# Designs tried in a protein design run: peptides against a protein of PDB entry 6RO1. Part 115

Target 1, 216 residues: chain A of PDB entry 6RO1
Amino acid sequence: LGKEIEEYIHKPKYCLPFLQPGRLVKVKNEGDDFGWGVVVNFSKKSNVKPNSGELDPLYVVEVLLRCSKESLKNSATEAAKPAKPDEKGEMQVVPVLVHLLSAISSVRLYIPKDLRPVDNRQSVLKSIQEVQKRFPDGIPLLDPIDDMGIQDQGLKKVIQKVEAFEHRMYSHPLHNDPNLETVYTLCEKKAQIAIDIKSAKRELKKARTVLQMDEL

## One batch from the design tools (peptide; made by RFdiffusion4, then SolubleMPNN)

Design b2_p21_8_s2 (from b2_p21_8, 6 letters changed)
Fold by OpenDDE base, seed 1:
Structure b2_p21_8_s2 (fold): chain B 216 residues (1-216), chain A 21 residues (1-21)
Amino acid sequence: as target 1 above (216 residues)
Amino acid sequence: AEEEELEKRIEESTIYVPLPK
């Protein structure tokens, strides 16, 4: 179900309006999970479909990502690789095809005006880490229907299935399976977190001060 | 109207986080 939602949100027609500078996005390229990065900008590239000659625009988003130092030493032609979990890595601006965005956050960071200095790029990593600390249950995601305005009936059906599943998990505490209770508790926490995030968004909108995120 | 609605939706859904001090 999560993958099905991903197939909608990464479509340019839905996500491009939300790819503002500072937007948190999750980048995954095949086996390479870069985790959360920050949008710097995006560009439209003209592509000609080889078979039809039709112009098929490609959208490339420049994302500040934590990259391995080893991948940076390799020639400018080699694709950046994600930093290892135990590695500090280095924040680099990486061109990413929009369809490789696996998630889009509700969070938008203020970023340094100049990202050329390494220290400025690394400061953004500190910001991401701070956001992750503030959201221990996960960085808040844009709602594909309420936030992104996706009207696709297929997506609505997927969401309804998720909601029905969540409701069933809440309404039928399988009292007899402690493992299921753990899964339900995790799902309940996730749902409660989503509610708390929506509430927090409302409070943050009311209180233009980021200080209220510290109370969450 | 559609652009205005989209802008409103973006603004209402966005959580702004300042740079750490």
Scores: peptide ipSAE 0.550, ipTM 0.924, DockQ to the pose 0.654
Fold by OpenDDE base, seed 4:
Structure b2_p21_8_s2 (fold): chain B 216 residues (1-216), chain A 21 residues (1-21)
Amino acid sequence: as target 1 above (216 residues)
Amino acid sequence: AEEEELEKRIEESTIYVPLPK
């Protein structure tokens, strides 16, 4: 179901308006999970469909991603690879096809104007890490319906199925499996975080102020 | 009107986080 939602949100017609500089996005490419990165900009590239000769625009988003140092060594020949969990890595601006965005956050970071210096790029990583600390159960996502305004009936049906599934999980607590208790605890925590995010958004709307990281 | 609604939705849904001091 999560993947089905992803198939909607990564469509250019829905996501492009939200791909402003500083937007947190999650990037996944063929098993390579880069995790959370920051949008720098996007561009429209002309593409010709091989079979029809018709112009099919490709949308490329430049995303600041944590890459392995090995990727930098082979940058001339190989695509960037994500940093290993225990690796510091290096923040690089990577061109990513829009359909490789697996998630889009409600969060927008202020980013340095000049990302050429390594220190400026690494400062953005510190910001991402701080946001992750503030959201231990996950960085807040844009709601595909309420935030992104997707009106597709197929998506609405997917969301209804997710909600029904979650409701059934809560209504029928599987008390007998300790692993299930862990799942329920995670679900409750996720629900609480969702409430906190909604509250924070409301406060931000009312105050018209930039949230401090301490308030996240 | 649709563009204005979209801009409003973007603004209302976005959480702005400043750079750490």
Scores: peptide ipSAE 0.548, ipTM 0.924, DockQ to the pose 0.605
Fold by OpenDDE base, seed 5:
Structure b2_p21_8_s2 (fold): chain B 216 residues (1-216), chain A 21 residues (1-21)
Amino acid sequence: as target 1 above (216 residues)
Amino acid sequence: AEEEELEKRIEESTIYVPLPK
């Protein structure tokens, strides 16, 4: 269900209006999970489909990502790799195809105007880490219906299934079923996405108040 | 009108976080 929602969110038709500079996004490329990064800008590239000759525009978003220092030392032609869990890493601007965005946050950071200095890029990592501390249950996600305005009936059905599943999971504490761990791990991922949507909506209401209060 | 409604939706849904001091 989480993957099904992702398939709608990463479509350029829906996500491009939300890819402003400073927007928090998650980037995943095959087996490489970069985690949360920050949008710098996006561009439209003309692409011709090799088999049909049809114009299929590719959208590339430049994202500040925490990359392994080892991957940066290797030839300029190698794809950036995510920082190891035990590594500090280095923030780099990486061109990312829009369909590789696994999540889009409600959070938008103020970013330095000049991202050429390493210190300015690393300051953005500090901002991401501060946001993660403020949201211990996870960084709040954009709601695909309420925030992004997606009207697709297929998505609405997926969301309804997620909500119904969450409601059943909370209303029936499956306390004693040993299959709970596997269901909970899958449901914690799905329910973490949907609880992250609902609790992030409630905590967003509270956190908007807190973020506004800390600015006063 | 649709673009203006989208801009309003973006603004209302966005949480702005300042740079750390």
Scores: peptide ipSAE 0.545, ipTM 0.923, DockQ to the pose 0.643
Fold by OpenDDE base, seed 3:
Structure b2_p21_8_s2 (fold): chain B 216 residues (1-216), chain A 21 residues (1-21)
Amino acid sequence: as target 1 above (216 residues)
Amino acid sequence: AEEEELEKRIEESTIYVPLPK
């Protein structure tokens, strides 16, 4: 169900308007989970399909990602490897195909104007880590319907199924299936994140003040 | 109108986080 939602979110038609500089995004490529990174810029590339002669635009987003030290600087996602959990890694600007975005956050960071210095890139990692500390249940996600405005009936049906499943899980705690607990924990985290986003949005709307991370 | 509504939706949905001090 989560994967089905991702199939809608990563579509350029829906996500491109939200890929502003500083937007937190999660990047995953063929088993390589980069975790949360920060959008720097995006570009439109034209790809000519060999059979149609039609230019299908490919969208590439430049994302600041925590990469292994062995990763080439400014390499394509195919050449970049995520930092190991025990590794410090290095923040690098990596060109990422938009369909490799597994999640888009409600959070948008202010980023340094010049990301060429290593220290400036590493400062963004500190910001991500601070955001993660502020959101122990997970970084808040954009709601595909309420925030992104996706009107696709297929997505609405998927979300309704998720909500119905969540409701059934709450009403009928099925057996201690560790998968159900994981889904429940993910769903509770997502629901709590959605509530926390709604509350934070309400507080932000009320406060008109940028969440002063006073402790940053 | 649709673009303005989209911009409004983006602004209302976005949580801005300042740079670390």
Scores: peptide ipSAE 0.538, ipTM 0.922, DockQ to the pose 0.636

Design b2_p21_8_s3 (from b2_p21_8, 7 letters changed)
Fold by OpenDDE base, seed 4:
Structure b2_p21_8_s3 (fold): chain B 216 residues (1-216), chain A 21 residues (1-21)
Amino acid sequence: as target 1 above (216 residues)
Amino acid sequence: SEKKELEERIKKSTIYVPLPK
């Protein structure tokens, strides 16, 4: 169900208006999870469909991502790889196809005008980390319906199914399986996290200042 | 206009975070 929602969000039709400089986005490329990065800009590239000759525009978003230093050595020939969990990594501007965006945040960071200096790029990582600290339950996401304005009936049905599933899961606690209790506690935590994120988002929308984020 | 509505939607939904000092 999460993947089904993602299939709507990453469509250029819906997400491009929200891909402003400083927007937090989550990037996944196959098995590589880069986590949260920051949009720098996006470009439209003309692509010709090989079979029809029709112009199919490709949208590439330049995202500042935490990359492995090893991948930088081979940057001329190999795609950037995400930093390992215990690795400091280096923030790099990586061109990413828009469909590889797995999530889009409500948060926009102010970014340095010049990202050529390493220090400026690393400062953005500090900003991301600070946002993550302020949102321990997760960085707030754009709501696909309320925020992004997606009116697709298919998406609405997916959301309804998610809500119905969550409601059923909470209304009928399968108390008898200790494994189910673990799943349930994880689900309750996830639900609480979602509530906390929603509340935090509301407070931040009111506050619009870093100082007010510290009070969350 | 649809453009104006979209701009307002973006404005209302976006949380701006300044760079940490």
Scores: peptide ipSAE 0.540, ipTM 0.927, DockQ to the pose 0.641
Fold by OpenDDE base, seed 3:
Structure b2_p21_8_s3 (fold): chain B 216 residues (1-216), chain A 21 residues (1-21)
Amino acid sequence: as target 1 above (216 residues)
Amino acid sequence: SEKKELEERIKKSTIYVPLPK
């Protein structure tokens, strides 16, 4: 269910208006999870389909991502790789196809104007880490309906299924059925995404209050 | 206009976080 929601939110029709400089986004490319990065800019590229001659617009977003140092040493032709969890890595501006965005945050950072210096790029990592500390239950996500305004009936049905599933999970005593645990772990990940959406809405209200209180 | 509504939605939904000092 979480993956089904992701299939809607990463569509250019819905997400492009929210890809402003400083927007937090999560990037996944096949087996590579870059985690949270920051949008720097985006561009529209035209791709000619080989068979139809029709120009399909491809959208590329430049995202500041934590990359492995090893991947940066390899020539400009090799795709950047995510930093290992134990590695410091280096923040790099990586061109990312928009459909590789797995999540879009409600959070927008102020970023340095010049990202050419390494220190300026690394300062953005510190900002991401600070945001993560402020949101211990996870970085708040844009709501696909309330925030992004997606009217697709398929998405509404997915969300209804998630809500119904969450209700069933909390209403039935978790009998130690091992088959339920695997479904529950998958569904807890999915429900955690939905709970993360609902809790993020509640925490958004609280965090807006906290951010407003810190400005006071 | 639809554009203005979208801009308002973006503004309302966005949390701005300053750079750490």
Scores: peptide ipSAE 0.531, ipTM 0.925, DockQ to the pose 0.621; fails the geometry check
Fold by OpenDDE base, seed 5:
Order: sequence, then structure tokens, then C-alpha cells
Structure b2_p21_8_s3 (fold): chain B 216 residues (1-216), chain A 21 residues (1-21)
Amino acid sequence: as target 1 above (216 residues)
Amino acid sequence: SEKKELEERIKKSTIYVPLPK
């Protein structure tokens, strides 16, 4: 279900308006998990589909990612690799295809104007780590419906299934009540309440984060 | 306009974090 949501979020028509400089994003490529990085900019590239000759525009986002130092030594020929868990790594600007974005955060960092100095790039890593400390339950994600405004009915159905599943996980197994429909309606209301609570918790978390940010 | 509505949506949904001191 999370993967199904990801398939909507990483579509250029939905995510591009949110890929502003400083936006936190997760990058994953073929088993390489870079974790959270920061958007620097994006560009549209003209691409021609090899089989049909149709124009298929590629969108490339430049993302500050924590990379292995070993991969940087061979940077002329090899793709950047994520830093190992035991490695400090180095923050590098990496061109990433937009479909490799696994998540988009509500958080947008202020970033240095000049990212050429290593110290300026590493300061962004410090900022990411500070945000992670402030959000122990995880960095907040953009809501695909409420924040991103996606109107796709397929996504709405996926979200409803996720909410129903979450509700079932947190609802005590009402094993014995034959009125499954009433439980579904109560689950929809409670899922709506859970969305409202999650929205309210997000607003409260946003408010707390804004309040905690004002204390920095 | 749809553009202004999108800009407002982005502004309302975004949490801005300053650089660490």
C-alpha cells in the first residue's frame, strides 16, 4: 500500500510544484537507500522513447545526498552510492530522476546559497539530523490528498484501504459483532476521525515544530 | 487562479526550518 501511494506521489504532474529548493525528499535507487536528502533544483530534459519515437520528458532533480566517500573517489565513472551506516559520508549534489523519490516531506530547509564548499553541504546534513531529532516518529510527509491536491480516484481508494487497515490494526478485534457494516461505517468515521486526529496531530506537530523552531 | 491556489496550498502545508545556529 505504501508503494502504491509512492507511485502517485513521484509523478511529475503531482510532485514538481513541491520540489522547491530546501524540500526534504527520500531517494531510493535499485536497493540503494540514500535516506533523506534536500532538493537543490530540478530540470526538464527532452527524451525520445527508443521504441515509439514519442517525446517523453524526463525530470531530473538535483538532491543533496549523503554519499559514500569511496564512491566519490571514482566519481568520474561510477554512480554515487549511499553512505554506509558506520560511515560519516559526504553530502553531494546528485542528479536524481524524479521517479526515484520515495517520499516528499512537509519540511523545507533554508539552505546555503553556495553549496560548492564542503562545509556548506555538511551544514545541511546537520540540519537534516536536527529535524530527525525533532521528529522521533519520523519526518512528516506531505499528504497526497490534502497537501498535494491529488484527485485521482485510484489513490483515494488506496488511501481508504490504508486507513481501513490502520483502523483494523488499532481497533481491538471486534470479532463477535455481526454488524460488519456498522463497524465499517464506524471505521470510516474513526478513520476520518483518525485522519482528523492525524491532521490535528500534524497541525499540532506543525504548531509544535513552529514553536520549537522559534526556540532555535 | 489555480496557480495562486497551488501557491497557497504549498505555503500552508510547508514547515520551514531555519539553518542551525
Scores: peptide ipSAE 0.539, ipTM 0.925, DockQ to the pose 0.635
Fold by OpenDDE base, seed 2:
Structure b2_p21_8_s3 (fold): chain B 216 residues (1-216), chain A 21 residues (1-21)
Amino acid sequence: as target 1 above (216 residues)
Amino acid sequence: SEKKELEERIKKSTIYVPLPK
């Protein structure tokens, strides 16, 4: 279900408006999980499909990612590799195909204007780590419907299934209650309340994050 | 306009984090 949501989120028609410089994004490339990085910019590349001659625009986003030091710098031929868990790594600007974005955060960092110096790039890592500390339950994600405005019925069905599944998970301890309808209504309310609480917690976390940042 | 609505949506949904001091 998470993968199905990702298939909508990473579509250029939905995500491009949110890929501003400083936007936190999660990057996964097959077996390589880079985790959270920061958007620097994006570009549209003209690609001609070899078989149809149709113009298929390729969208590339430059993302600051924590890379292994063994990753070849500026090699057009070798893909950057994610830093190992035990490795400090180095923040590098990596060109990433937009479909490799597994998540898009509500968080947008202010980033240095010049990312050529290593220290400036590493400062962004410190910012990411600080955000992660502030959001112990995970970095907040853009809501695909409410934030991104995706109206696709397929996505709505997926979300409904997720909500129903979450509802069932939360209702599972209550499934032994003979008042199933009341429990379902209460669980729907609780799920809605949980969504509202998540939304409210996001707003509170937004407010607290802003307040805590003013104290730093 | 749809563009303005999108800009407002982006603004409302975005959490801005300053650079660490």
Scores: peptide ipSAE 0.540, ipTM 0.926, DockQ to the pose 0.664

Design b2_p21_8_s4 (from b2_p21_8, 6 letters changed)
Fold by OpenDDE base, seed 3:
Parts: structure tokens; C-alpha cells; sequence
Structure b2_p21_8_s4 (fold): chain B 216 residues (1-216), chain A 21 residues (1-21)
């Protein structure tokens, strides 16, 4: 079910408007999980093969990702590899096909203007880690319907199935597995934190709008 | 406009986080 939702989210027609510089995204490629990275920019690559009709334009997003130092030595010939869990790694700007985005966060970071210095790139990793600390139940995701505005009936059916499954799991907990209650409590806390953040943002936006109106 | 609605949706859904000092 999560994978079915990802198939909608990574479609360029839905996600491109949200791929602003500083947007947190998850990147996965052929079993390589880079985890959370930060969007730097995106570009449209039209592979116009001359004789085949309009090939769907490929979109490439440049994402600042935590990469293995070993992969950087071979960066001229080999694709970047994710840093090992126990490795410090190095933050690198990696061109990523948009369909390799597994998740898009509601969080957008301020990033340094110049990402050429290693220290500036590593500072972004510190920012990601700080966000992760602020969101112990996980970094908040964009809602595909409410935030991204996806109106696809197939997605709505998937979401309804997820909600029905969650409701069935809540109504018929198989075993009092304390792990399930913990996961549900974490999911509810995450949902509540997301709601509280949305409410706090609405209040901050109202407060900023009021402050801007009072300064005018 | 649809573009203005999209801009509004992006603004309302986005959490802006400053760089840590």
C-alpha cells in the first residue's frame, strides 16, 4: 500500500511543483537507500529521439545526499552510493531521476547559497539531523490529497483501503502486541504532530499576516 | 487561478526551517 502511494507521488505532474530548493526528499535507487536529502534544483531533460514520438520528458532533480566517501573516489565512472550507517559520509549533489523519489516532506530547509565548499554541504546534514530530532516519530510527509492536490480516483481508493485497514487493525487488534500499540501510538503522535504543525503554521501565517498588516 | 491555488497550497503545506545557528 505504501508503494502504491509512492507510484502517484513520484509522478512529475504531481511532485514537480513541490521540488523547490531546500525541500526534504527521500531517495532510493536499486536497493540503495540514501535516506533524506535536500533538493538543490531540478531540470527537464527532453530525450527527443528523432524517430519515436514525444518520449515522456525525463526530469532530473539535483539532491544533496549523504554519500559514501569510497563512491566519491570513483565518481567519474560510478554512480554515488549511500553512506554506510556507521560512516560519516560526505554530502554530495547527486542528479536523481524524479521517479526515484520515495517520499517528499512538508519540510523545506534554508540552504547555503554556495554548496561548493564541503563545510556548507555538511552543514545541511546537521540541519537534516536537527529536523529528525524535532520529529522523533519521523519527518512529516506531504499529504498526497490535501497538500499535493492529487485527484486521481486510483489514489483515493488506495487511501481508503489504507484507512480501512488501519481502522480494522485498531478495531480488531489481533494480539495485544505492545509493539503494535507503540507503532500506533507513534503513528497517532506523528499524525497529531503533523496536525499541530499545520495548526501552528496556520497560526504563524495568521500572525505573520497580522504583523505584516500592522507594519503597513 | 489554478496557479494561484497551487502556490497557496504549497505555502500552506510547507514547513520552513531555518539553518541551525
Amino acid sequence: as target 1 above (216 residues)
Amino acid sequence: SEEEELKKRIEESTIEVPLPK
Scores: peptide ipSAE 0.542, ipTM 0.923, DockQ to the pose 0.600
Fold by OpenDDE base, seed 2:
Structure b2_p21_8_s4 (fold): chain B 216 residues (1-216), chain A 21 residues (1-21)
Amino acid sequence: as target 1 above (216 residues)
Amino acid sequence: SEEEELKKRIEESTIEVPLPK
């Protein structure tokens, strides 16, 4: 179900309007989970499909990602690898195909204008980590229907199934299925994200108000 | 307009976080 939702979210027609500089996005490439990164920019590349001659536009988003330092030593042609959990890593701007975005956050960071200095890139990591601390249940996600405005009936059916499943899970705590924990964690994260988006928008609005009051 | 509605939706859905001091 999460993958089915992802298939809609990562479609350029839906996600591109939300890929502003500073938008938090989660990047996964096959077995490589980069976790949360920050959009720097996106570009449309004209790709000609070799077999049909049809113009299939490729959308590439430049994402500031935490990368392994080891992957940076190898040639300009090697794909960046995610930093290991125990590794400090380095924040790098990585070109990412839009379909590799596994999640899009409601959070948009202010980013340094110049990302050439390592310190400026690493400051963004500190910002991501601060956001993660503020959202212990997970970084808030854009709602595909309410926020992104996706009208696709297939997605609505998926969401309804998720909601029905969530409702059944809340009504019947199936405590013992480890696969349910992942779905529960996704569902609780989604429900908690919806609640936390409302509360966190209020708290961030309050925090802005508090920061404005401390400057008075 | 649809563009204005999209802009509004983006604004309303977005949580802006300033740079840490």
Scores: peptide ipSAE 0.547, ipTM 0.925, DockQ to the pose 0.628
Fold by OpenDDE base, seed 4:
Order: structure tokens, then C-alpha cells, then sequence
Structure b2_p21_8_s4 (fold): chain B 216 residues (1-216), chain A 21 residues (1-21)
């Protein structure tokens, strides 16, 4: 169900208006999870479909991502790889096809104007990490319907199924499976998080200050 | 306009976070 929602969100017709510089996005490529990065810019590339000769525009978003240092050595020949969880990594601007965006956050960061210096790029990582600390239950996502304005009936049906599933999980706590209790605790946390995120979003909108993120 | 509505939706949905001091 989450993957089905992703199939709508990453469509250029829906996501491009939200890909402003500083927007937090999650990038996944062929099993490589880069985690949260920051949009720098996007470009439209003309592509010719091999079968129809029709121009199919490719959208490439430049995303500041935490990359492994090893991938930097081979940057001339190999695609960037995500930093390992235990690795500090280095923030790099990576061109990413828009369909590789797995999530789009409601959070938009201020970014340095010049990202050529390593220190400026690493400062953005600190900002991401600070946002992650403020949202221990996860960085807030754009709502595909309310925020992104997606009117697709297929998406609405997916959301209804998710809501019905969540409601059934909450209404019928399977108390007897310790693994299910863990899942329920995670789901309850996730629901509480969603409430806290909505509250946090309202407070952050009012405050526009990092200091008020401390009160959340 | 649809553009104005979209702009409003973006503004209302976005949480702007300044750079840490």
C-alpha cells in the first residue's frame, strides 16, 4: 500500500510543484536507500522514446544526498552510493530521476546559496539531522490528497484501504502475539506521531523559528 | 486560478526550517 501511494507521488505532474530548493525528499535507487536528502534544483531533459519517436520528457532532480566516500573515488565511472549507517559520508549533489523519489516531506530547509564548498554541503546534513531529532517518529510527509492535491480515484481507494486497515488494527488489537503487540505499539506510535506532526506543523508554521521546534 | 490554488496549497502545507545558528 505504501508503494502504491509512492507510484502516485513520484509522478512529475504531482510532485514537480513541490520540488522547490530545500524540500526534503527521500531517494531510493535499485535497493540503495539514500534516506533523506534536500532538493537543490530540477531540470527537464528531452528524451526520445525509442519505440514511438515521441518526446518523453525526463525530469532530473538534483538532490543533496549523503554518499559514501568510496563512491566519490569512482565518481567518473560509477553511480553514487549511499553512506553506510555507521559511515559519516559526504553530502553530494546527485542527479536523480524524479521517479526515484520515494517520499516528499512537508519540510523545506533553507540551503546555502553556494554548495561547492564541502562545509556548506555538510551544514545541510546537520540541518537534516536536526529535523530528524525534532521528528523522532519520522520526518513529516506531504499528504498526497490534502497537500499535493492528487484527485486520482485510484489513490483515494488506496488511502481508504490504508485507513480501513489501520482502523481494523486499532479496533482489533491482537493482544496474544508479542510480535503483533510490537507492531501495534509501532502503529500507535505512528498514529500519535501523525497527530504530533500535525500539531508540530501548525506550531512551526506559526513560529517559523528553529527554537519553536524545540518545544515539540 | 489553478496556479494560485496550487501556490496556496504549497504555502499552507510547507514547513520552512531556517538554517541552524
Amino acid sequence: as target 1 above (216 residues)
Amino acid sequence: SEEEELKKRIEESTIEVPLPK
Scores: peptide ipSAE 0.545, ipTM 0.925, DockQ to the pose 0.647
Fold by OpenDDE base, seed 5:
Structure b2_p21_8_s4 (fold): chain B 216 residues (1-216), chain A 21 residues (1-21)
Amino acid sequence: as target 1 above (216 residues)
Amino acid sequence: SEEEELKKRIEESTIEVPLPK
């Protein structure tokens, strides 16, 4: 269900308007999870489908990602790899195909004008870490219907199934089912994502109130 | 316009976070 939602969100017709400089996004590529990065810009590339000759535009987003230092040494020949969990890593601007965006946040950061200095790129990592501290349940996601305005009936059905599943999971204390651990790990990830969406919507309401209160 | 409505939706849904001092 989460993957089915991602298949709608990463479509250029829906996500491109939200890919402003400073937007937080998650990037995943073939098992490599880069986690949260920051959009710098995007570009449209003309692509010709090899089998049909049809013009299929490719969209590339430049994203500041935490990369392994080992991958940077070989950067002339190898794709950037995510930093190891215990590694500090280094923030790099990486060109990413838009379909590799697994999530888009409601959060947009102010970014330095010049990202050529390492210190400026690393300052963005500090900003991401500060946002993560403010949202302990997870960085808030854009709502695909309310925020992104996706009207696709297939997506609405997926969302309804997620909501119905969450409602059933919370209304029935599945205390005694031994398959609970596998369902709970998947449902804690989904329900943590959805509690994180609801709590992040509440905390967004609170944080908008706090950000509005700190500006008062 | 549809473009203005989209801009408004983006503005209303976005949390802007300043750079830490």
Scores: peptide ipSAE 0.537, ipTM 0.924, DockQ to the pose 0.623

